Peptides against a protein of PDB entry 5VZU. Designs and how they scored, part 4

Target 1, 271 residues: chain A of PDB entry 5VZU
Amino acid sequence: GRTLEDIFHEHMQELILMKFIYTSQYDNCLTYRRIYLPPSRPDDLIKPGLFKGTYGSHGLEIVMLSFHGRRARGTKITGDPNIPAGQQTVEIDLRHRIQLPDLENQRNFNELSRIVLEVRERVRQEQQEGGHEAGEGRGRQGPRESQPSPAQPRAEAPSKGPDGTPGEDGGEPGDAVAAAEQPAQCGQGQPFVLPVGVSSRNEDYPRTCRMCFYGTGLIAGHGFTSPERTPGVFILFDEDRFGFVWLELKSFSLYSRVQATFRNADAPSPQ

## One batch from the design tools (peptide; made by RFdiffusion4, then SolubleMPNN)

Design b1_p8_3_s3 (from b1_p8_3, 4 letters changed)
Fold by OpenDDE base, seed 3:
Structure b1_p8_3_s3 (fold): chain B 271 residues (1-271), chain A 8 residues (1-8)
Amino acid sequence: as target 1 above (271 residues)
Amino acid sequence: DKGLSLAE
């Protein structure tokens, strides 16, 4: 039978060949596009920017991490045979934290799978409920043809007088103390290990994580065929490193910040 | 298999 190693090797050869075909076709016609770094916001989970991703078979990829309120996005800066540059490789829901179990139970893939699929179902329910509220609100504005009723002349009602004393009813405004959403305290780092059977290109990943979130990853066949989003786990290790566990693919991608400083890479101010 | 870029 083909070993997982044989399948990986055959797939790696196909990917190398595809990369060679794509690169050789454009060898004489390089198109350059300026990339702007997203602006940093105080509420960003970490500084946005460029990250070097390790995808097992694909090798080195560049992803731009950006924050969009309660969502984070990883956008491919480098394309590959399956997913072209500019696609959102990962979408992270920062509303849906994943609590990892203890280190012993983190080795159990089925436990991680259960936790992720429970969160996926909640996200699906919230999307269905929010879709219904947006649908019902549009139906009732039938065009009331308000016929212009003719302006009857308002009679001059007379100027009656002055005196009503203002009663000082000092109704104390009850201070509804809006429970300040405690800034998401950077939780103390917890021990981290990949589940058994999750492939990592390198065993050299951080063994402590700050927090995890539910996310989806984009997968496709060669030539961006049949693209779909699969469930996964975004793992924040530190300010410069995050991971993504691809649940269905049983794979892990590690992303490390590109430490290079770019001049004139800031997004133009919105006009 | 559909990969990230992994066609399994």
Scores: peptide ipSAE 0.068, ipTM 0.817, DockQ to the pose 0.416; fails the geometry check
Fold by OpenDDE base, seed 1:
Structure b1_p8_3_s3 (fold): chain B 271 residues (1-271), chain A 8 residues (1-8)
Amino acid sequence: as target 1 above (271 residues)
Amino acid sequence: DKGLSLAE
């Protein structure tokens, strides 16, 4: 029988061959596009920029991380046979933090799946509610024809009456004990381990994470066929490293900052 | 087989 290793090697050979065929076919017509680094903002979770990612069998890819208010985005700088360059490989919702359980329960894939799917459902509900408010506001500008109809008149005035009484009743203020959200101690990373059955190309991933967020990853067949967004977890390890758990794929991608400094890579100032 | 090639 073919081993999982044999299948992986054959698939890697196919991907390398596909990449070679693509690169060789483009030799006659290269379109060069300038890439600008995203501007850094004070509220960015980490410095935006280029990261090298490991995508299982696809090998090494370059992703640009950028921040867009309460969302982060990973944009492919390098394409692969499935997903072309310029696509958003990951979209992160910084509104929806994932709380990882203890290290023992982190090994349980079903527990991580439960947590992520509960957040996915909340995100869907919020999108439906926000869609209703935006829909109702546009409908009612029917043209009210200004019919001019007329004038008439009458008068009547009068009456006065007075009365008084002051009743006291002093209802007790029930102490709503606001459960103080313990400020997540910004300093101590949480112990981190991949769930059992989540594949990592490299076992050398950080064993401590700073925070996690709900996100979606883009998947597609060869030639970008039937593209879809799958649920996942963005894991911030440090200023220079993040991961993404592809939940449905049971895969983990590690991203590390490209340490190279680029001259003239800053976006032109908006004139 | 979609995306991140699950080597099944």
Scores: peptide ipSAE 0.068, ipTM 0.808, DockQ to the pose 0.491
Fold by OpenDDE base, seed 5:
Structure b1_p8_3_s3 (fold): chain B 271 residues (1-271), chain A 8 residues (1-8)
Amino acid sequence: as target 1 above (271 residues)
Amino acid sequence: DKGLSLAE
């Protein structure tokens, strides 16, 4: 029978061959697109910019990290046989923090899966509730042509004034214990380890992380067939490194900032 | 094969 190693080697050779075929086909029609670095904002989790990602069998890729309010986005600058350049490889929801368990329980893939899937279900419920409120508000602007029916002058009646004493219904103000959002302890990195059975191309990943967030990754077949979003965890290690755990794929991608300074790469001011 | 791993 084929070993798992034989299957992995054949797949790696196929991906390299596909990459070679695709790159060789571009010799007849190269389209150049200028890439601008995103402007930095004070509220950005880290400085936006170019990161070099490790994608297991796909090798090294370049991703642009950008911030969009309470969302972060990784956009592919380099394409691969599955996901073309310009696609959003990762989308991060900065509203939904993932709390990693202790280091012993972080080794349990099923525990990480439970935590991520519970957050995914909350995100899905919030999207359904927000979709209903947006749908009901648009329906009622039917043009009521209020025809001006004429002012008939009806008269008199003087009716009586009885003094209904308002009962003091002393409704106790239910103490809405505002669950004090514990200030996110931004300061101390927690110990970090990959769950058992999560594949990493390199064992040299940071063993401490600052914070984690819920996110989704884009996966597809060869030639961008049947593209779908899969749940995962964005892991912020430091100012220059982040990771993504692809939950369903049981894989980890490490992203490191490209240290090259690009002159004249700033976005032109919107005129 | 989808994305980053062998599709089982």
Scores: peptide ipSAE 0.067, ipTM 0.804, DockQ to the pose 0.417
Fold by OpenDDE base, seed 4:
Formats: sequence, structure tokens, C-alpha cells
Structure b1_p8_3_s3 (fold): chain B 271 residues (1-271), chain A 8 residues (1-8)
Amino acid sequence: as target 1 above (271 residues)
Amino acid sequence: DKGLSLAE
């Protein structure tokens, strides 16, 4: 049988060949677009920015991480044979935290799969319920033909001005104990291990994570054929590192912050 | 197979 090394070598040769064909045979009309870094917000889970991802056999990719309320997005800055640049490679729902089991049960892929699929079903139910409320509200505005009621004459009723005394009611300022929104406790890091049978390009991934969230990843065939969203887990390790577990692919991608500073990379302030 | 830039 072919070894995993043989399969990896054959696949790397194919990718190199595809890159060679693209760069040598296709009319090299390169379109350059300026990339702006997303503005940082205080409520962002981590600082937004550029991350370098390890995608198994395909090597190194660049993604932009950005925050959009209770959603995070990974946008491809580099394209590949399957997914072009500008696509949302990952979409994270920050409303749906994944609670990892203990370290022993984290090795069980079926346990992680169960947890993720239960969250996926809740997300689907919430989308159906929210879709019904938006649908029922539009149906009842039948055109009420408002018949023009005739203009009855506005009688001039007079200006009585009485002098009502200032009651001094000294309403005690009720101490609105502002419920101090407990700063989202950066949860104590928990031990982390990949499930058995989840492939990682490198076994050198962080063995402690801060928190996990439900998300979906974009997958496609060569030439962006049959694109679909698959369930996964966003793993926050620290301020500069996150991972994504691709549940159906049984793969793990590690993303590390690009430490380079870019001049003039900030979006122009909306005037 | 449908990949990331991963799945043959």
C-alpha cells in the first residue's frame, strides 16, 4: 500500500505542478489590491490581524482574522488550488462556546464529534426560529385603504394657565448598582490534546487552550468546485495563536500571528 | 475529495 509519506509526496508534486502551470502557461494578469488591517475593538477576543496558517500538505497560508460582533472570520489572503483569496475560510460563532472534556476524553474523536454536532443542531434551531419571526411579521400589512376621513374643524379651546406649586419630592437616588459586567474572565487555560485520528502537520501545537467555539470551515474541490461549509472547532490558545479542528476532514490547522509591522496598513477613518 | 487546500 502507499505510505502516508508517498501520498504526501505525490500530492506535493501535484501542487508544485499546478503552481508551475499557473505561473508559466496562464496569462499572468496579476491584479494587485491593497489590504487593510481591521481596526481593533476593546471587545475583540484577541487583537485582529494577519495569521500564518499551516494547512497540512498545502504548506503555509495567510489569513486575516477579524471580529464582527459575536462572530469571528478568517479570510484567505493567499489563495490555493481549492479556495481563492478573499473567501472566508473559517466563520466562528462566539455565542456558542465548546466545552472540551477532560484530557482523557479529548482523545476520543467521537466525543468531540458528539459535542460539536449538538451545538450545530442548536445553531440550526435558532436560525429556524428567527426565520419564522421575520416571516410572520411581514404578512399582515395588507393595504389598508385608509379612506380619507373628512377634516372636522379644530375648535380653539382656551389657554387656562393655573399655577401648580413645586412639590419638593426628594426622591432618594436609588443606587443603581451597576452590575459590574464581570470582565469575561479569560478562563484558566485547560489541558489540550488532539483526538486520536485527527491529523496535524506538526505535533508541536500548544498543549493548553483558553477557550473553544463552534465554527464552520469552507471546503472545495480544485477550481473552487462544489464549495460547502463543514462543522469545526475554533481553539484559542493565546493572543497570538489559534487552531481550527476540521471535524469531517479529521484535520487540524494551527494559525500564528504575523509579527511584522506594516506601514499605512490601517483602514482610512470613515470621513 | 473536497478539501480545505487539504483534501484530495
Scores: peptide ipSAE 0.067, ipTM 0.816, DockQ to the pose 0.508; fails the geometry check

Design b1_p8_3_s4 (from b1_p8_3, 5 letters changed)
Fold by OpenDDE base, seed 4:
Structure b1_p8_3_s4 (fold): chain B 271 residues (1-271), chain A 8 residues (1-8)
Amino acid sequence: as target 1 above (271 residues)
Amino acid sequence: DKGLSLAL
């Protein structure tokens, strides 16, 4: 039978050929769009911006990382034969932290799979509950035909009543110590290793991570056929590096910040 | 296997 290596080699040859055909035939039909960097906010997990990602078989791609409240998004700046530019390659739920096990149990793919699928089920339950509350709230506005009760005219004027005294009730201002949400402590980095059988393009990935979150990645066939979201793990290594474990694909993508400064890359201020 | 026909 074909080995996994043979299948990978054939797939790589096909992807190289498709990239060659795409670049050689469609060069005359390129539409250029200006890219603006997302504004940074104080509550952003890391500075938003451009990252270079390694997509196993596809090679190097450019992704824009942006933050949207309790969600992070990776948007493809470069397209490939499967997923066009402008698609959200990853969507991260910053509400759902993934707790990695100890370094020994991190080698077990089934343990990581269990943890991720348990979080996926919680996210699904929360979406169903929130959908029911939004559904039940709309049902009770039956059209109350408010009959037009007639305009009765009544006029009357008068009276002055008096002087009620200044009760000095010195209510002590209860110091509502607003529990300052401790800025999500830059937790001491934990040891990190990929599970056995997860493919990485490079063995040189960070062996310590700060935080992990549940997320979904976009996958598709050639020509963006049958696009679907697959469960995964976003791994924050540092300010300039993150990873994504594609659970169903048993693949790891490493993303590193583009260190280049761009002139006039800031979005125009909304007037 | 779905993972070989679907790419990233």
Scores: peptide ipSAE 0.146, ipTM 0.824, DockQ to the pose 0.260
Fold by OpenDDE base, seed 1:
Structure b1_p8_3_s4 (fold): chain B 271 residues (1-271), chain A 8 residues (1-8)
Amino acid sequence: as target 1 above (271 residues)
Amino acid sequence: DKGLSLAL
């Protein structure tokens, strides 16, 4: 029977062949588009910019990381046979932090899956609730015909009166035990390990992470067929490294900052 | 078997 290794080798050969076909078709007609680095903001989780990402069988790809309020986005600068350049390979919800369990429980894929799927359900509920509030506000401007009707007049005045009494009743203040949000220990990274059965291209990934967030990854068939967003985990390791766990694919992508400095890569100031 | 038809 075909081994998982045989299937992986066949898939790699197909991807290499597809890449060769695409590159050879472009030899006669290259369209160049200038890429600008995203502007940095003070509230950005890390400096935005170019990262080299590991994409399993596709190898290394270049991704632009950018921040958009409470969202982060990875945009492919290099495409592959499945996901073309310019697509949002990852979209990160910085509102939904994922707390990883202890190192022992991090080895359990089902625990990570549970945590991510619970957050995914919360994100869906919030989207449904916010969709209802935006929908109800637009409906009711029916044209009120302003009919002009008239004048009249009266009248009266009165009058009284006085009482009275001051009743004391001393309702006990129920102690709302505010669950103290444990201050995120800003200093020491949490020990990090991939769950058993999550594939990493390299075993050389950071074994300590700063924080994790819910996100979605883009997957598609060859030629960008049937594109869908799958749930995952954004792992911030440091200023220059992050990861993405593709939950359904049981894959891990490591992203490392491109250390090259680019001249004239800043977006022109809007005139 | 969704993993064979969809890639990253």
Scores: peptide ipSAE 0.253, ipTM 0.845, DockQ to the pose 0.266
Fold by OpenDDE base, seed 3:
Structure b1_p8_3_s4 (fold): chain B 271 residues (1-271), chain A 8 residues (1-8)
Amino acid sequence: as target 1 above (271 residues)
Amino acid sequence: DKGLSLAL
């Protein structure tokens, strides 16, 4: 039977061939598009910008990190044979924080899998509930053709009456202090290790993380065939480094900030 | 096998 090694070798040969085909086509026509850096906001988890990411056999790619309220997005700046440039490689839900267990239990892939799949199920339920509220509101505007009944004009009367006294009843409104969700303080860094059986291109990843969030990663066949979202974990290490654990793939991507400064890369102000 | 953008 084909071994896992045979499948890996066949797949790597196909990837090399696809990369060769794509690169050989670029010799004839290069199209350049200007990329703007997203503006930084005070509430952004880290400064948005360009990151170099590791994608297993694909190697090094460039991703733009941006923030959209309680969501973060990684957008491919470089494409590969599977996913073209401009696609959202990762989508992070900053509402759904993942608490990693202790360092011993972090080595257990099944424990991480359990935690992520429980969060995925909550996200799915919230999406279904919010979809029902939006559906019921549209049904009831049947066109009541209310006929224009005519403008009847009448009439007068005047009367006066005066006096009644002010009763004082001072009912105290109980101030239901809505517990303001404290902005998620940057937690103290915790020890971090990849689960056993999660592949990393480099063993030199940060051994301490600040926080983790639920997210989804985009996967597809060659030529962007059958694209789908898979569950994963966004791991914030520091201001310049984050990771993504692709749960179903058992893979880890490390992203490091591109330290280059770009002139005239700011997005034009929304007019 | 869908060649994933992360070929492991």
Scores: peptide ipSAE 0.065, ipTM 0.838, DockQ to the pose 0.433
Fold by OpenDDE base, seed 5:
Structure b1_p8_3_s4 (fold): chain B 271 residues (1-271), chain A 8 residues (1-8)
Amino acid sequence: as target 1 above (271 residues)
Amino acid sequence: DKGLSLAL
């Protein structure tokens, strides 16, 4: 039978051939679009900008990291045979922090999988609850044709004032101890290791991370067929490096800041 | 084989 290595080798050859075919088709009319760097905000987790990502079999790609309130996005600047340029390769939910276990338990893929899938289910529940509240509010504006019924004038009557004593129902305020979210100690990096069986293109990844968040990655077949979002972990290492663990694919992508200074890359002020 | 930028 074909070995896993034979399948991987055949697949790598196919991807290289596809990349060669796509790059040789540049004899066709190329449309150039200017790319602007996103503006930096004080609340951004790190400076937004261009990063070089390692994508296993596809090799080195360029992504733009940007921040959108409590969400971060990695947008492909370079396309590949599966995911075209301009697609959101990763979407990060900065509301849903992933707590990594100790270094021994980080080696267990099933433990990371459990943690990520529990967060995925919470995100799904929150989306369902928020969808129900938005749905019920729109239904009741039936057009009340308020017909102007006429002003009849009637008069008088005066009557009495009985003295109803208010009962002091002393409902004890249940002290809802708001579990003070301990301010996440942003300062000390946690030891980091990839789980056993997660593929990395390079073993040279940072062995300490600042924080992790739940996210989703975009996957598709060749030619962007059957695109779907899969669960993963965004790992912030430092100001210039982050990773993404693709849970279902058992793979890791390392992203490193592009150190090139671009002149005139700032977005024009919105007129 | 659904590729991410990782085709399996």
Scores: peptide ipSAE 0.059, ipTM 0.819, DockQ to the pose 0.498; fails the geometry check

Design b1_p8_4_s1 (from b1_p8_4, 3 letters changed)
Fold by OpenDDE base, seed 2:
Structure b1_p8_4_s1 (fold): chain B 271 residues (1-271), chain A 8 residues (1-8)
Amino acid sequence: as target 1 above (271 residues)
Amino acid sequence: SKGASLVS
């Protein structure tokens, strides 16, 4: 039988070969496309832009993070043997926050899986309910016959009069105690650890997270075969770092902001 | 194997 080592070597050779084929194909591509950075919006969870991932055997991956109202998107800038460039590698639902348990229970993969799958079922229910409301609203344009209700000429009733007593009630200006808006305590980061059995290529991930959200990740076989979306967790660490936990793959991807400034990379103003 | 970018 093939050893686990033989399988691993064959798989690595295939991945190296696929990487070489893709790299060579892109290097031979004389068609350059400019990448524009999305404009920052005040309501964006963090500044949108380019992030680098060091997950997987492929080495450096680049994704564009962008915000679309209550959704965030990670779009592949670099392709790989599984997912080509331009594909949406992650889709994040900013409506569906994931509450991580305490640090001890975060080590339990089954607990994280339970929490995420419960949120997934809520998202599916909301999608089904919203689909029904959009369907029923089109049916009831029955032709309401505009019966011409006759213009009844209802009468001029009269002008009565005058008296103007100016009651001076000097309402004391109640001291509007400006309820000191307690500065929204920029939510203290929660201690974070990966579940046992979740593969991370980098053990040097942030041990504190700001927020987590439900999301879906795109997975495929080599050559983008049988693509599907799988459940996962988007983890916001800070302004420059986020992660994605792929539940079905039992893997973690860390993304760090590309700090390089690009001249003329701003999105053209919407005309 | 399926992956996002991952060696399974």
Scores: peptide ipSAE 0.143, ipTM 0.835, DockQ to the pose 0.585
Fold by OpenDDE base, seed 5:
Structure b1_p8_4_s1 (fold): chain B 271 residues (1-271), chain A 8 residues (1-8)
Amino acid sequence: as target 1 above (271 residues)
Amino acid sequence: SKGASLVS
């Protein structure tokens, strides 16, 4: 039988060949576009910018992290044989925090899978409910033909003022269960470990995380074949590092901030 | 196989 090592070597050779073919095909038609860094906002979870991914056999990938209200987005700056440049490699829902269990239970892949899939189902339900309310409201503006109502005359003002006593209907104050906004405990970092059977290219990942969120990642075959979004976990380690657990792929990607200073990389002021 | 980048 082929070993996992044989499969890995065959795959690596195919990738080198694909990279060579693609680079050779693009040699005659390279379009360069200037990339601007996204502006930082006070409410951004971390400073937006360029992050270096060190995952997979392709070596180095560059992703732009940006914030869009209650969503974060990772956009590929470098393409690979599976996912072209400009695609959203990750989309993060900052409304749906993932609570990691204790360090012992974090080793259980099935526990992480359960937690993520429960959040995925809630996100689907919320999308269905919000889609129904938006759909019903638009249907009933039939064109009211503005028939010109004729100017009927100003008939007079009869005065009668009957003294209707206000009934004191003592409406009980319904207990507004104040949904306790659990204060965003910018708490002490939680101990972090990858589940057993999740592949990491390096064992050198942060062993403490600040917070986790539900997200989806884009996967495809070679040549961007059959692209789909799969569930995952965005893990914020610190201001300069985040991870993504690809649940279906049982893999982890680590992203580190590009520390290079770019002259004039700020977006031009909107004219 | 599908990958996000090439997952082995």
Scores: peptide ipSAE 0.164, ipTM 0.843, DockQ to the pose 0.565; fails the geometry check
Fold by OpenDDE base, seed 4:
Structure b1_p8_4_s1 (fold): chain B 271 residues (1-271), chain A 8 residues (1-8)
Amino acid sequence: as target 1 above (271 residues)
Amino acid sequence: SKGASLVS
């Protein structure tokens, strides 16, 4: 039978060949685009910038993390055979925090999948509701011709009436046990482990995370065929490290900040 | 197979 090494080797050969074909197609028309680092804002979850990812067979990938209000984006700086450079490899919804269970239950992939899919359905509902409000608002600007409707004056008064009685019915206050939302311990990192069956290229991932959010990752076939967004979990470890769990792929990508300082890489101020 | 990056 083919070994995992044989499969990996054949796959690496295919990737090298694809990369060669793509690079050779551009031999005479290399367009260079300057990349600017996103400006940091005080409300950014962490400092935006370049992160290196090591996942899948491609080895080193560079992504740019940026913040856009209630969303974060990972933009590919390096392309691969599936997803070209400039695509949003991950999009994170900072409105939808993922609560990880205890370490025992974190090992259960089905539990993580349930939690994420429940959040996915909430996000879909919010998108449907917001789509209806935007649709109804445009319809009502029919030109109200201001016909001056006249002042008619009507009318009267009347009077009635009195009594009815004080029925006491003492409905017991059902103790709505407010499930005390345990204050998400914002300050202490939660113990973190990957679910069983989630592949990671590096077993040396942080075993403590600060917070997690719902997100979507971009997946495609070779040559960017049939691109789609799949559900996942953004995991903030620290100021310099985050991960993404790809649920459908059962894979984990670790991203670490590029510590290199770039001179003159700051985005030009919006004029 | 689809991938974000080919997960072998």
Scores: peptide ipSAE 0.153, ipTM 0.837, DockQ to the pose 0.666
Fold by OpenDDE base, seed 1:
Structure b1_p8_4_s1 (fold): chain B 271 residues (1-271), chain A 8 residues (1-8)
Amino acid sequence: as target 1 above (271 residues)
Amino acid sequence: SKGASLVS
C-alpha cells in the first residue's frame, strides 16, 4: 500500500509540475497588478496587512487581511491550484463571536462543530430577515388612481359633548433583567488547543487565543472548480497571528504577519 | 477533493 508519505510526495510532485507548467505557459503573458496595503482604521481588530499562511501541501501562502466594518477578509495574494490570487479565502463576521469551551471540551470536535453550526444558522436567519425588510419597501408603487371630479361644498353642523373622567391604573413595569454582557476580558488570552482530528501542518501554534469569530472559507477543486464557502472559526492569537479552522475539512491554517516594510505600498489617497 | 488549498 502507498504510505501517507508516498501520497504526500506524489502530491508535492504534482504541485511542482503544475506550478512549472503554469509558469512556463504564462511567462510570455504576465499581467502585473500593483497591490496596495489596506489603510488602517482605529476600529480595526488588529492592524491590516500581509500575512504568511502555512497550510496544506502548498507550503507558504500570502494573504491580505483587511477590515470592512463588522467584517474581515483574507484575500489571496498568492494563488494555488485550487484558488487563484485575488479570491477571498476567508470572510469573517466580527458580529458573531465564537466562545470556545474549556480546554478539555475544546478537544471535542463535535462540540466545536455544534457551536459553529448554531452560529451559522443564526447568520442565515439574520440574512433572511434583513432581506425581507429591504424587499418590501420598494414594491408599493400603488396604481395611479384617476383624477375624480370636483364635487361641491356641503356645510353643516356643530355638536357638543363634554366630559369623561381620568382613570389612574398604575401597571407596574416588569423588570426585564438585562442579561449582563460579561465584559470581554480584553487582557488575558484563553487557553487554546485544536480539536482531536483537526490537522495542523505545524504543531507549533499559539496555545492561547484572544478571541474567536465565525467565518467562512472558500474551498474549490483544482482549477477553481465548484467553489463553495464552508463554515469555520477565525482565531485571533495576537496582533501578528491568527488562525482559521476549516470545519468541514478538519484543517487548521496558521497565519503570521509579514514583518517586511514596504515603501510606497500605501494606496494612493482617493483624489 | 476540494480544498482551501491543496489539502493533502
Scores: peptide ipSAE 0.150, ipTM 0.842, DockQ to the pose 0.624

